# Ledger of designs, part 41: peptides against a protein of PDB entry 4Y8H

Target 1, 222 residues: chain A of PDB entry 4Y8H
Amino acid sequence: TTIVGVKFNNGVVIAADTRSTQGPIVADKNCAKLHRISPKIWCAGAGTAADTEAVTQLIGSNIELHSLYTSREPRVVSALQMLKQHLFKYQGHIGAYLIVAGVDPTGSHLFSIHAHGSTDVGYYLSLGSGSLAAMAVLESHWKQDLTKEEAIKLASDAIQAGIWNDLGSGSNVDVCVMEIGKDAEYLRNYLTPNVREEKQKSYKFPRGTTAVLKESIVNICD

## One batch from the design tools (peptide; aimed at target 1 R19 C31 G45 G47)

Design b2_p29_2_s3 (made by RFdiffusion4, then SolubleMPNN; from b2_p29_2, 13 letters changed)
Fold by OpenDDE base, seed 1:
Structure b2_p29_2_s3 (fold): chain B 222 residues (1-222), chain A 29 residues (1-29)
Amino acid sequence: as target 1 above (222 residues)
Amino acid sequence: SFEEFASLSDAEQYAAHVARAIAAGEVVL
């Protein structure tokens, strides 16, 4: 997995790759790693798929109840606190690593949460097996006062770095944009860089030809 | 132990969880 978050001048963007694995096997090429906690609060998840889904659903339900009770828009810090308390309660038995982002009446927010309940704050964050590849892009190109478009591009470029350089990451880029004063914009399959061209027509290979099942060109040179 | 796990770096903790999930045949993101 490669997941990222990037703050911009008027909001926050999160992005994820779409590969899931089961041991050495790609389980899904187009899984959704972006989860809605509330209309304007989203998570990107890495780690165990079942754990990330379960924890985000649970906190989403609790945030909805809290919002109804208070008659207020939910705050990102409230979701963060609920996630932190839940993960800490299970003392690292839940394999969920999350980037939590959103907009609320206090502004735009970007956090990360680790399975043991630690939290970080930043203007840009990456998690997952592709986090180092993503962070290299983020550190190189992040600047203050990013526009929405620049932030989407930066996040997408960071995810692509994970897709190209991390075996645990792959396929597509999903994006969610949370801008102050707007509805969240979930961009499922914002980029599809690895869409296989239609299978080339059945080549009858001569006897003794080894079929190349997959060719991936990885540019290893910076 | 949880204490041993908590003593690991965030990256090492992630790697440990992924390794356990792989060993258990779970779907990993």
Scores: peptide ipSAE 0.513, ipTM 0.888, DockQ to the pose 0.827; fails the geometry check
OpenDDE base, seeds 2, 3, 4, 5: peptide ipSAE 0.500, 0.502, 0.501, 0.496; ipTM 0.891, 0.890, 0.886, 0.883; seeds 2, 3, 4, 5 fail the geometry check

Design b2_p29_2_s4 (made by RFdiffusion4, then SolubleMPNN; from b2_p29_2, 14 letters changed)
Fold by OpenDDE base, seed 1:
Structure b2_p29_2_s4 (fold): chain B 222 residues (1-222), chain A 29 residues (1-29)
Amino acid sequence: as target 1 above (222 residues)
Amino acid sequence: SFAEFAALSDAEQLAAHTAAANAAGKVVL
């Protein structure tokens, strides 16, 4: 997996590759690793697929209930705290590694969470087996005051670095854009750099298309 | 132990979970 988050001037972008694996096998070429916690709070997951899905669904449900109870839009820090407490409670037995990002009434936020319940804050983050490849791009090209378009490009270039260089990453780039004052834009398969070209030639040939280059008659009766 | 696991780097923790998931036949992201 390669997952990234990038803050921009008016929001945050997260992106992911779409490969899942099972040992040496590609389990899914087009796995969705971006999950909605709430309408404007999304996460990207690495680690055990079932654990990442289960924890994000659980926190998403609890955030919805909390939002309904408080009559307030959910905050990214509330999702972060719930995830952190849950992962810490299970003492690293849940194999979930998350980039959590979103917009709320307090602004735009970008966090990472590790399976033991540690959390980081940054303007750009990467996780997964492709994180070093992604970070090389992020460190080289990140600047302050990124536009939305520059942040989408930077995030997608960082994911592509994982796709090209990490065996655990591959296929497509998914993007989610969370801009202040707008709805979240989930861009499923924003890039599909590994789409196979259409077959230009038919493999159906008429009989006799193969030329006989040599013929030999062997008498097999003595 | 949890303390030993938490003392690993983030990359080592992910690698440990990945190895355990692969050994158990689970799908990894």
Scores: peptide ipSAE 0.532, ipTM 0.912, DockQ to the pose 0.857; fails the geometry check
OpenDDE base, seeds 2, 3, 4, 5: peptide ipSAE 0.522, 0.525, 0.523, 0.507; ipTM 0.911, 0.910, 0.905, 0.900; seeds 2, 3, 4, 5 fail the geometry check

Design b2_p29_3 (made by RFdiffusion4)
Pose (drawn by RFdiffusion4):
Structure b2_p29_3 (pose): chain A 222 residues (1-222), chain P 29 residues (1-29)
Amino acid sequence: as target 1 above (222 residues)
Amino acid sequence: SAVPAYDATFTTERLELLTQALTEALEES
């Protein structure tokens, strides 16, 4: 996995590749690693796939209840606190490595969370197996006072460095933009640079090629 | 330490661990 977060003028953008691996095998060519904790707080996860999804939904659920109880829009630091205290309690056994970003009444925020529970603050961040390829790009091209478009290009360029140079990353780039005073825009498959080429031949078989021993109608009704 | 790739490996022990974490979070609520 390669995931990034980049701050800009009036908000924050996060991005991720879309490859899932089981050992050397690509288990999923197009999984979403960008998660909605609340409408304007999004999360990118790397590590154990089920852990990142489960921990993100659990905190997302409690944030919704908390938002309803307090009659307030949720804050990123609340998702940060709840996630870090949960992950710390589990001593690193819940393998979730997260970049948490969003906008709230306090402003725009960008954080990272490691599985043992430590958190970091920054204007640009990268996690996952492709994090060094992405950080090399971020350290080369990031500057203070990025526009929204520059931040989106820098984030996807960082993801692309992971896609091309890291065997743990591939396929597509997902992006989510959280800008102050506006709805968060989730850009699923923002870039699709790895389209499979047309196959040389159709392997559709002549009907009857497979030997059959029996047939029967299955009752799915009542 | 290095952050691993998006791991698709899913086991019964991993399911038990996530179920336990969920139950404890509900009880603490």

Design b2_p29_3_s1 (made by RFdiffusion4, then SolubleMPNN; from b2_p29_3, 12 letters changed)
Fold by OpenDDE base, seed 2:
Structure b2_p29_3_s1 (fold): chain B 222 residues (1-222), chain A 29 residues (1-29)
Amino acid sequence: as target 1 above (222 residues)
Amino acid sequence: GPVPTTDATVTEERRRLLEQARLEALLES
């Protein structure tokens, strides 16, 4: 899995790959890892698919109820606190790693939550098995005052880096854009890169040729 | 830290945990 979040000048974008695995097997090539907590608060999930879905639905329901009772738009920090408390209560038994993002009356927000309940904040974040590949892209290209379009591109490029470099990541790129003053824009399969499975060219070496994996010519100057 | 992938495997134990969490949330609401 590769999931990312990127803040831009007027909001936040999250993105995810769409590969689901069962051990070494690709279970689903087009699973949804972006989940709606509220209309303007979304998360990207890594870990056990059932856990990420269940936790986000639970918090989403609670946030909806809270919003109805208070007649206020839900806050990202409230969702974060609820998620944190829930995950902490179960002390890692819930295998959910989340990037939580959204917009509310206080502005745009981007957080991450680990399965044990720890939280981080940043202008850009990545999680999942492809997080290192994604982070390399983010660190190289992130700048202050990104436009919406630049942020979407950056997030998508980061996910693609995960897709190309991480066996746990693959297939498509999903994106959700949350801009202040606008409705959330969920872009399912924003990119569908034809991952040409690099056909491992089975170099059928003709009978009798030893596959030379590495030829290093060391000139030993006497 | 753990490098999580999205695992589609749902164990029976995990289903029970999820159901328990759901029930607890309903009881708290």
Scores: peptide ipSAE 0.178, ipTM 0.758, DockQ to the pose 0.667
OpenDDE base, seeds 1, 3, 4, 5: peptide ipSAE 0.086, 0.056, 0.057, 0.155; ipTM 0.728, 0.435, 0.436, 0.765; seeds 3, 5 fail the geometry check

Design b2_p29_3_s2 (made by RFdiffusion4, then SolubleMPNN; from b2_p29_3, 16 letters changed)
Fold by OpenDDE base, seed 3:
Parts: sequence; C-alpha cells; structure tokens
Structure b2_p29_3_s2 (fold): chain B 222 residues (1-222), chain A 29 residues (1-29)
Amino acid sequence: as target 1 above (222 residues)
Amino acid sequence: GPVPTTDAVVTAERQERLAAAKQEELERL
C-alpha cells in the first residue's frame, strides 16, 4: 500500500493506490483504501484491509451520532481522538495505519495514526509499504501555498512512485479532495496508469526456454 | 486462510495472530 496526504492553500488532499495483497498473491486490483468518516472528513488506510474498514466505519458512526446530538459539524480532531483511543485500547492488535484528513469550522487538517495509537501532524504525510518511495517525491516537490491542482498532482505523483517501486502497491490512484467551503470530491480511479497496453501476445514459450528480453552484441575489439 | 491485507509488510504470522485475536474478540461479543 501507498497512501499520502497533502495540504494545499485552501484544503487537503489524500490519495491511495488500489492493490490488495494476500501474501504473495494480488487479492484485489481495485481495492478502495479511502474511507469516509463524515462528509468532509476522510481517511486513507494501510495494513489489514478489514481492520482499516471496520475502525473507520465505527468512528464514522460515532461521529455522525455526535454531530446529530451536538448540532455541530464534526471536527477532524474529534475523529482523530476517537481513532487514537480505539487503536490504543487494542495495543496494535488492530493492524490499521491511517492518514486522517478533512475540513471543519477550524480549517483544514492532516494527521497520521499508527496501529498503537501514536499520531503525527504535517503538511504532507505518507504511510504503507510504498511510503518511502512516496516520501521521496513529496520531499522533493512540496512547497508552501500549493494550489488544489498542484496538490492533486503531487499526491498522485507520490502514489505512482509507490506503485512503480513497491510490490505491495499497484493498479490505480484514488484521490479525495477536501476544500474549505466545498463538498468533498472523491475521485475513484483518478489515474489508471496500468491500462495494460494490449498484452503483447503471451507467446507460451515451450517449457525450458528463457525469454530473451533484449540482445545487444558488443564487439569488443581487442 | 490469510486475511487480505493492503500492505505486503503484514507477514502471514501477523495475519494469523490478528485473525486469532479477532476470533477471540468475536467470541467475547
């Protein structure tokens, strides 16, 4: 998995790849890793797919109830606190690593949560097996006062770095944009970089042949 | 069987421990 979050001048964007794995097997090529907690608060999940989904649904339900009782828009820090308390209670037995982002009456927010309940704050974040590849892109190209379009591009480029360099990451790029004063924009399959070029006809080579990808004859003149 | 994971870093052993812990939690629910 590769998941990222990027702040921009008027909001926050999160992005994820869409590969799910079961050991060495690709289980799903188009897994959804972006989850809605509330209309304007979303998270990206890495780790155990079932745990990331279950915890985000639970907190989403509790936030909705809390919002109804208080007649207030939910705050990102409230979602963060509920997630943190839940993960801490289970002491890493829930295999969920989350980037939590959103907009509320206090502004735009971006956080990460580790499985044991530790939290980080930043202008850009990455998690998952592809996080190092993504972070290399983020650190190289992040600047203050990004536009929405620049932030979407940066997040997408960071996810693609994970897709290309991490075996646990692959297929498509999903994006969710949360801008102050607007509804959240969930862009499912925003990029599909692995549009399989027409499978070059898999020539079934006979058993015992090795495919030669490229032959270069270098004449070493003595 | 091994639970689907989004991250390749989750080893089969960790998945088995997580599955066992979840089963225990479900049995407590």
Scores: peptide ipSAE 0.035, ipTM 0.477, DockQ to the pose 0.248
OpenDDE base, seeds 1, 2, 4, 5: peptide ipSAE 0.018, 0.031, 0.027, 0.018; ipTM 0.332, 0.492, 0.421, 0.408; seeds 4, 5 fail the geometry check

Design b2_p29_3_s3 (made by RFdiffusion4, then SolubleMPNN; from b2_p29_3, 12 letters changed)
Fold by OpenDDE base, seed 4:
Structure b2_p29_3_s3 (fold): chain B 222 residues (1-222), chain A 29 residues (1-29)
Amino acid sequence: as target 1 above (222 residues)
Amino acid sequence: GAVPTTDAVVTEERKELLEKAKKEALEEQ
């Protein structure tokens, strides 16, 4: 798994790959690792898929109830605290590693949570087996005043670095953009780099022309 | 069926490799 979060000038973006594994076997090529806690608060999850889903659903329900009770938009820090307390209670028995991001009346936020309940904060974060590959990209290209488009690109590039360099990462890139004053934009399969274009059967290339399949090597590293 | 898993742990070995790579990249500049 490769999951990332990137803050930009007016919000935050999270992204994830879509590979899930069962030991050495690819279990799902299009696993959804982005989870909605609330309309404007999303998580990217790594670890045990069931645990990430369960914990995010639980906190999502609690946040919804809290929002209804307070008549206020939920805050990212509230979600963070609930997640932290829950994971801490189980002392790593819940195999959930999360990047938590969102927008609320106090602004945009980006956090990470480890399975034992430790938290971190940053302008850019990565987790998962592909985290190092992703972090190399993030550290190289992150700057304070990213536009939304730059942040989406950076996050996507970081995920792709994981996809290409980590056996635990693969297939597609999912993205969720949370911009202040807007609805969250969930971009399922924003990039599908490994979509085998159907071998168009019928390109009769003349004898001797090696069909260079344009591998659009998207040079992500420039 | 078995619940699908995702690897979440970045090993120290991989961190060291990253730091080495960063250092090498800086030295090449």
Scores: peptide ipSAE 0.069, ipTM 0.422, DockQ to the pose 0.087
OpenDDE base, seeds 1, 2, 3, 5: peptide ipSAE 0.059, 0.071, 0.148, 0.019; ipTM 0.434, 0.637, 0.756, 0.379; seeds 2, 3 fail the geometry check

Design b2_p29_3_s4 (made by RFdiffusion4, then SolubleMPNN; from b2_p29_3, 15 letters changed)
Fold by OpenDDE base, seed 5:
Structure b2_p29_3_s4 (fold): chain B 222 residues (1-222), chain A 29 residues (1-29)
Amino acid sequence: as target 1 above (222 residues)
Amino acid sequence: GPVPSTSAVVTEERKELLERAKQEELEEL
């Protein structure tokens, strides 16, 4: 998995790859890792797919109830606190690693949460097995005052770095843009860089042969 | 530690934990 968040001048972008795995096997090529907590608060999840989905749905329901009760737009910090408390309560037994982002009346926000409940804040973040590859791109190209388009590109480039360099990442790039004063833009399969490689015939390699997974050499054109 | 890749496999123990977590959250509400 590669998930990222990038703040820009008027909001925040999150992005994710779409590969799920079962050990060495690709289970799903088009797994949705971006989850809506509220209309303007979204998260990207890494770890156990069911855990990330269940936790985000639970907090989403609680946030909705809270919003209805208070008649206020939900705050990203409130979602963060609820997620943090929940994950901390279970002390890593819930395998959810999240980038939480959104816009609210206080502005745009970007956070990360680890499975044990620790949190981080930044202008750009990456999580997942492809996080190092993504972070290399983010650190190299992030600047202050990014436009929406620049932030989408940067986030997408960071995800693609994960897709190309991490065996746990692959297939498509999903993006969600949360701009202040606008509706969230969920861009499912924003990029589809990997043309359907033909089903790798499960070659039963004889005992002792390292299965060389066909590396799709994506020509990064300069 | 490094965040693992996204696993589609959920153990029965994790399923039970998630169900318990849902029930506990519903009771707190």
Scores: peptide ipSAE 0.183, ipTM 0.792, DockQ to the pose 0.825
OpenDDE base, seeds 1, 2, 3, 4: peptide ipSAE 0.146, 0.061, 0.038, 0.063; ipTM 0.775, 0.716, 0.657, 0.516; seed 1 fails the geometry check

Design b2_p29_4 (made by RFdiffusion4; failed a check: the pose's geometry)
Pose (drawn by RFdiffusion4):
Structure b2_p29_4 (pose): chain A 222 residues (1-222), chain P 29 residues (1-29)
Amino acid sequence: as target 1 above (222 residues)
Amino acid sequence: SSTETRYTLSTERALAAQSFSSATGKVLN
């Protein structure tokens, strides 16, 4: 996985590739690694796939209940605190590596969470196997006072460095933009640079090619 | 260059993650 987060003038953008691997095999060519914790707090996850989804949904559920109890919009630091304390309690056995970003009444925020529970603050961040390819781009092109469009280009360029140069990353680029005073815009498959070429031949078989021993109708009714 | 080295290191990390996934059966994002 390659995932990035980049802050800009009036908010924060996060991005991710879409490859899942099981060993050297690509298990999923188009999985979503961008997760909604709350409407304006989004999460990018790398590491053990089920851990990143489960820990994101659990904290997302508790944030919703907390938001209802307090009659307040959720804050990113709450998701940060809840996630880090949960991951610390599990001593690194829950393999979730997260970039947490969002907007709230306090402003715009960008954080990273490692599986043992440490958290970091920054204007640009990258995690996952492709993080060095992405960081090399971020360290080359990031500047203070990015516009929204510049931040989106920088984040997807960082993801692309991971897609092309990291075997653990591939397929597409997902993006989510959280801007202050506006709805978060989730851009699923924002870039699709790895479309499979047309196959040379159709492998549709003549009907009857497969030998059959028996048939029967299956009762799915009551 | 430093950038090319870091690209190579990303591949090395991916290979390490592939070894981990093969040993544990886990799917990695």

Design b2_p29_4_s1 (made by RFdiffusion4, then SolubleMPNN; from b2_p29_4, 17 letters changed; failed a check: the pose's geometry)
Amino acid sequence: SMEEELFKESQERAREAFKYGEATGKILV

Design b2_p29_4_s2 (made by RFdiffusion4, then SolubleMPNN; from b2_p29_4, 17 letters changed; failed a check: the pose's geometry)
Amino acid sequence: SMEEELFKKSQERAKKAFEYSKATGRILV

Design b2_p29_4_s3 (made by RFdiffusion4, then SolubleMPNN; from b2_p29_4, 14 letters changed; failed a check: the pose's geometry)
Amino acid sequence: SEIEERYRLSQERAREAFAYSEATGEILV

Design b2_p29_4_s4 (made by RFdiffusion4, then SolubleMPNN; from b2_p29_4, 15 letters changed; failed a check: the pose's geometry)
Amino acid sequence: SKEEELFRESQRRSLEAFAFSEATGKVLV

Design b2_p29_5 (made by RFdiffusion4)
Pose (drawn by RFdiffusion4):
Structure b2_p29_5 (pose): chain A 222 residues (1-222), chain P 29 residues (1-29)
Amino acid sequence: as target 1 above (222 residues)
Amino acid sequence: GGVINTEKTTEELETLTEELEELTEELEE
C-alpha cells in the first residue's frame, strides 16, 4: 500500500493506491483504502486490510453517536484520540496504519497513526510499503502555500511513485479533498493509469465443452 | 483494503478451536 496526505491553503487532501496483496499475489486490483469516519473526516489506511476497515468503522460509529449527543460537528482530534487510544490498548496487534484528515469547526487537520498508537502531525505524510517512494516525491515537490489543484497533483504524484516503484502498490489512485466550508469530494479512481491491454484472443469455449454428470433445479423459494 | 493477513486469521481460528474443545469437555463433565 501507498497512502499520502497533503495540506493546502484551505483544507487537506488524502490519496491512496488501490492494490491489495496476499503474499506476492494481487488479491484485489481496485479496493478502496479511503474511509469516511464522518462526512468531513476521511481516513486512508495501510496494514492489515480488515483491521483498517474495522477500526475505521468502529470509531466512525462512535463519532456519529458523539456528534448527535453533543449537537456538534465532529472534530478530527476526537477521531485521532479515539483511534490512538484503541490501537494503544491492543499493543500493535491491530495492524492499522492510518492517515487521518478532515475539516471541522476548529479548521483543517492532518495526522498519521501507527498501529502501536503513536500519532504525528504534518503538512505532508505518507504510510505503507510505498511510503518511501511517495515521501521522496513529497520531499522533492512540497512547498508551503499550495493551492488545492497543486495539492491534488502532488498527492497523486506521490501515489504514482508508489504505484510504479513499489511492488506492494499498483492499479489506480483514489483521492479525497476536504476543503473548509465545502463538502468533502471523494474522487474514486481519480487516475486509472493501469488499464489492462486488449487480450490477443477470446477464450470463450464451444458450448458443451465441459463434461456434465448431472443437472437439477435448486429451490431458492419457500 | 490492504495486506491480507492469513497468519492472524489462522491464530484466531486456533484460539476459537481450543475454546470450543474446552466448552465440549465442560459439557461432558

Design b2_p29_5_s1 (made by RFdiffusion4, then SolubleMPNN; from b2_p29_5, 19 letters changed)
Fold by OpenDDE base, seed 5:
Structure b2_p29_5_s1 (fold): chain B 222 residues (1-222), chain A 29 residues (1-29)
Amino acid sequence: as target 1 above (222 residues)
Amino acid sequence: GGFIDLEKERRRREEEEERRRREEELKEE
């Protein structure tokens, strides 16, 4: 599992590996998904899919209520604090980690939350089993003043590196773009395994090489 | 929730990759 966040000149991008959405749902407890907290605040979550979804829905509902009562746009820091408090309360029971990102009246923000409740701030972040491979890509290619398009590509390339590190197989990447002054853009299946299969089909194997596509169905039943 | 049409975003990427390729070719001349 790999989740990433990347800040760009006018906003923030988050991306997640969504491979667990392809095939019979073996209860792979470690599904990375993008979740909406508010219209302009999203998180990438990994861990028990049920816990991550339940947490993000709870925080989303509370933020919506708070926004209605205050007549103010929700702040990313408020979402971060609420998520942190919830994760701390259930410390040891929730094996979840999150990247929280968004835009608010104070600008664009990118945070991470670890299962033990620690929080980080950065211009780029990665979490999950593929996080080291993702971070290597981010560190190599991140620069100040990234365009939206450069940030989407960088986030996607980082997720792909994480996926290749974990399984060496095709990628399914979801992306959410939160740009200042715009609505959030959710890019479902930004990369699909089929796009790589088309690239792999473009590999002219020399005459006589049997491409043994070892489909190692790794039953990740841990 | 604005679900961006996957086909529209695929086209946008193809156009952007083509633009980038042209920009790289122009830097090598």
Scores: peptide ipSAE 0.005, ipTM 0.308, DockQ to the pose 0.012
OpenDDE base, seeds 1, 2, 3, 4: peptide ipSAE 0.000, 0.000, 0.000, 0.000; ipTM 0.247, 0.310, 0.296, 0.297; seeds 3, 4 fail the geometry check

Design b2_p29_5_s2 (made by RFdiffusion4, then SolubleMPNN; from b2_p29_5, 20 letters changed)
Fold by OpenDDE base, seed 3:
Structure b2_p29_5_s2 (fold): chain B 222 residues (1-222), chain A 29 residues (1-29)
Amino acid sequence: as target 1 above (222 residues)
Amino acid sequence: GGFIDEAKRAEEEARRRREEEERRRLELQ
């Protein structure tokens, strides 16, 4: 998995790849890793798919109830605290690693949370097995006062770095944009870089052979 | 009619359980 968050001048963007795995096997090519906690608070999940979904739904339900009772727009920090308390209660037995982002009456926010309930804050964040590849892009190209379009591009470029360099990441890029004073914009399959090329001819390999997909000979002249 | 409807319900429930079990085994590495 590669998940990222990027703050921009008037909001926050999160993005994710769409590969799910079962050990070494690609289980789904178009898994949704972006989850709505509330209309303007979203998260991206890495770790166990069931745990990320279950915890985000639980906190989403609690936030909705609290919003109804208080007649107030939910705060990102409230969602973060609920997630933190829940994950801490289970002492890392819930395999959820989240980037939590959103807009609320106090502004735009971007946080991360680990399975043990530790939390970080930043202007840009990455998590998952592709996080190092994503972070290299983020650190190289992040600047203050990003536009919405620059932030979407940066987040998408960071996810693509994970897709290309991490075996746990792949297929498509999903994006969610949370801009102050606007509705959240969920861009499912914003990029689809890995459209299955037509199946290369099914080579029946003998049992015990590995398919070589591409060979390149580079002559290094001394 | 009742037995065919029960068999369809049981098959749909078994399908939902399999889909939920598959969903629980997905890793987001």
Scores: peptide ipSAE 0.096, ipTM 0.484, DockQ to the pose 0.026; fails the geometry check
OpenDDE base, seeds 1, 2, 4, 5: peptide ipSAE 0.081, 0.029, 0.096, 0.060; ipTM 0.490, 0.421, 0.479, 0.471; seeds 1, 2, 4, 5 fail the geometry check

Design b2_p29_5_s3 (made by RFdiffusion4, then SolubleMPNN; from b2_p29_5, 18 letters changed)
Fold by OpenDDE base, seed 1:
Structure b2_p29_5_s3 (fold): chain B 222 residues (1-222), chain A 29 residues (1-29)
Amino acid sequence: as target 1 above (222 residues)
Amino acid sequence: GGFIDTEKLEEARRREEEERRERERRERE
């Protein structure tokens, strides 16, 4: 399982490996899916499918209700806090991790949440069994001022690297694009296994010391 | 959220990659 998020100049992209969802293959307890929290706030979930879906539906319902009562567009930070609190409350039972992304009146946002309730903020993120391979692609190719199309490609390439690491073949990628001032764009099956894998040109990873500006916010509960 | 035609995005991507390759060729010449 691999999930990624990438910020670009005017928004954010998230992507997930969806192979576990298309085949009669025994519901591998570890599937990645994209879930809508609100029209402009989406998450990529990994881990137990049922847990991720239940959590995202609950938070989506709460955010929708809150938005209706306040007459305000939902905030990505509000979704993040609600998800974090829920995952923290059920730490012993939910083996899920999430990438939460979206656009709101304050701009574009990208966060990750681990099962133990820690959160990370970044311009690019990856989680799952293929996350190291995905991160290698992200670190090598992410730059400031990415276009929407460059960000979609980068997210897709990162997921493909994760898939290759886990299974050595095939690509099935869902993508969601959230651009400021636009509706969210859900790209179902952006890549499918039957689409000829353009031979991964051996990304010669230039050994560039890219300073990974990872800010981890660990709320230490007193 | 509307379903975007994946074909239109692939066409836009191909155009950007071609433009990038043309820029990289011009910078090497």
Scores: peptide ipSAE 0.014, ipTM 0.420, DockQ to the pose 0.012
OpenDDE base, seeds 2, 3, 4, 5: peptide ipSAE 0.008, 0.000, 0.012, 0.000; ipTM 0.345, 0.252, 0.382, 0.258

Design b2_p29_5_s4 (made by RFdiffusion4, then SolubleMPNN; from b2_p29_5, 18 letters changed)
Fold by OpenDDE base, seed 3:
Structure b2_p29_5_s4 (fold): chain B 222 residues (1-222), chain A 29 residues (1-29)
Amino acid sequence: as target 1 above (222 residues)
Amino acid sequence: GGFIDTEKEARRKAAEEEERRRRLEELLR
């Protein structure tokens, strides 16, 4: 897994790869790792995807109720605290780490949560098995006052670095953009680098190429 | 003058944001 977050001048971007693995096997090539907590608060999950989804749904429901009760837009820090408390309560039984990002009346925010309950804050973050490769890109190219487009590109490039350098990361790139004063923009499969460009359809495999056996896609999202 | 002032303001804002980030990080530890 490779997940990243990048702050830009007017918001925050999160991105993730879509590979799920079971041991050495690619179980799913299009696993969704970006999850909506609220309309303007999203997270990127790593670890057990099922757990991440369940947690984010629970927190999302609670935040919605809280927002209705208070008549206020939900805050990213509230989502962070709820997620942290939930993950801590299970004391590592939930093997999930998250990037949490969003926009609220106080501005744009980017956080990370580790399974043991630690949190971090930054202008850019990367987590997962591909995080080192992603971080190398982020450290090299992040700057203050990124535009939305620059941030999307940077996040995508960072994910791609993870894809290229980590066997646990791969397939497509999902992106979610949360800009102040706008609706969140979820870009499912923003990049599909493994989608063979139509141009390779013309490659006549030489006679004798062994048919690649049926890839069994097991619907396990990790 | 205008360019210098803009750069100075940008640096000021960046410093304020960094301090805010630092404070928040300490609260979240």
Scores: peptide ipSAE 0.005, ipTM 0.276, DockQ to the pose 0.011
OpenDDE base, seeds 1, 2, 4, 5: peptide ipSAE 0.000, 0.000, 0.000, 0.000; ipTM 0.266, 0.218, 0.280, 0.260; seed 5 fails the geometry check

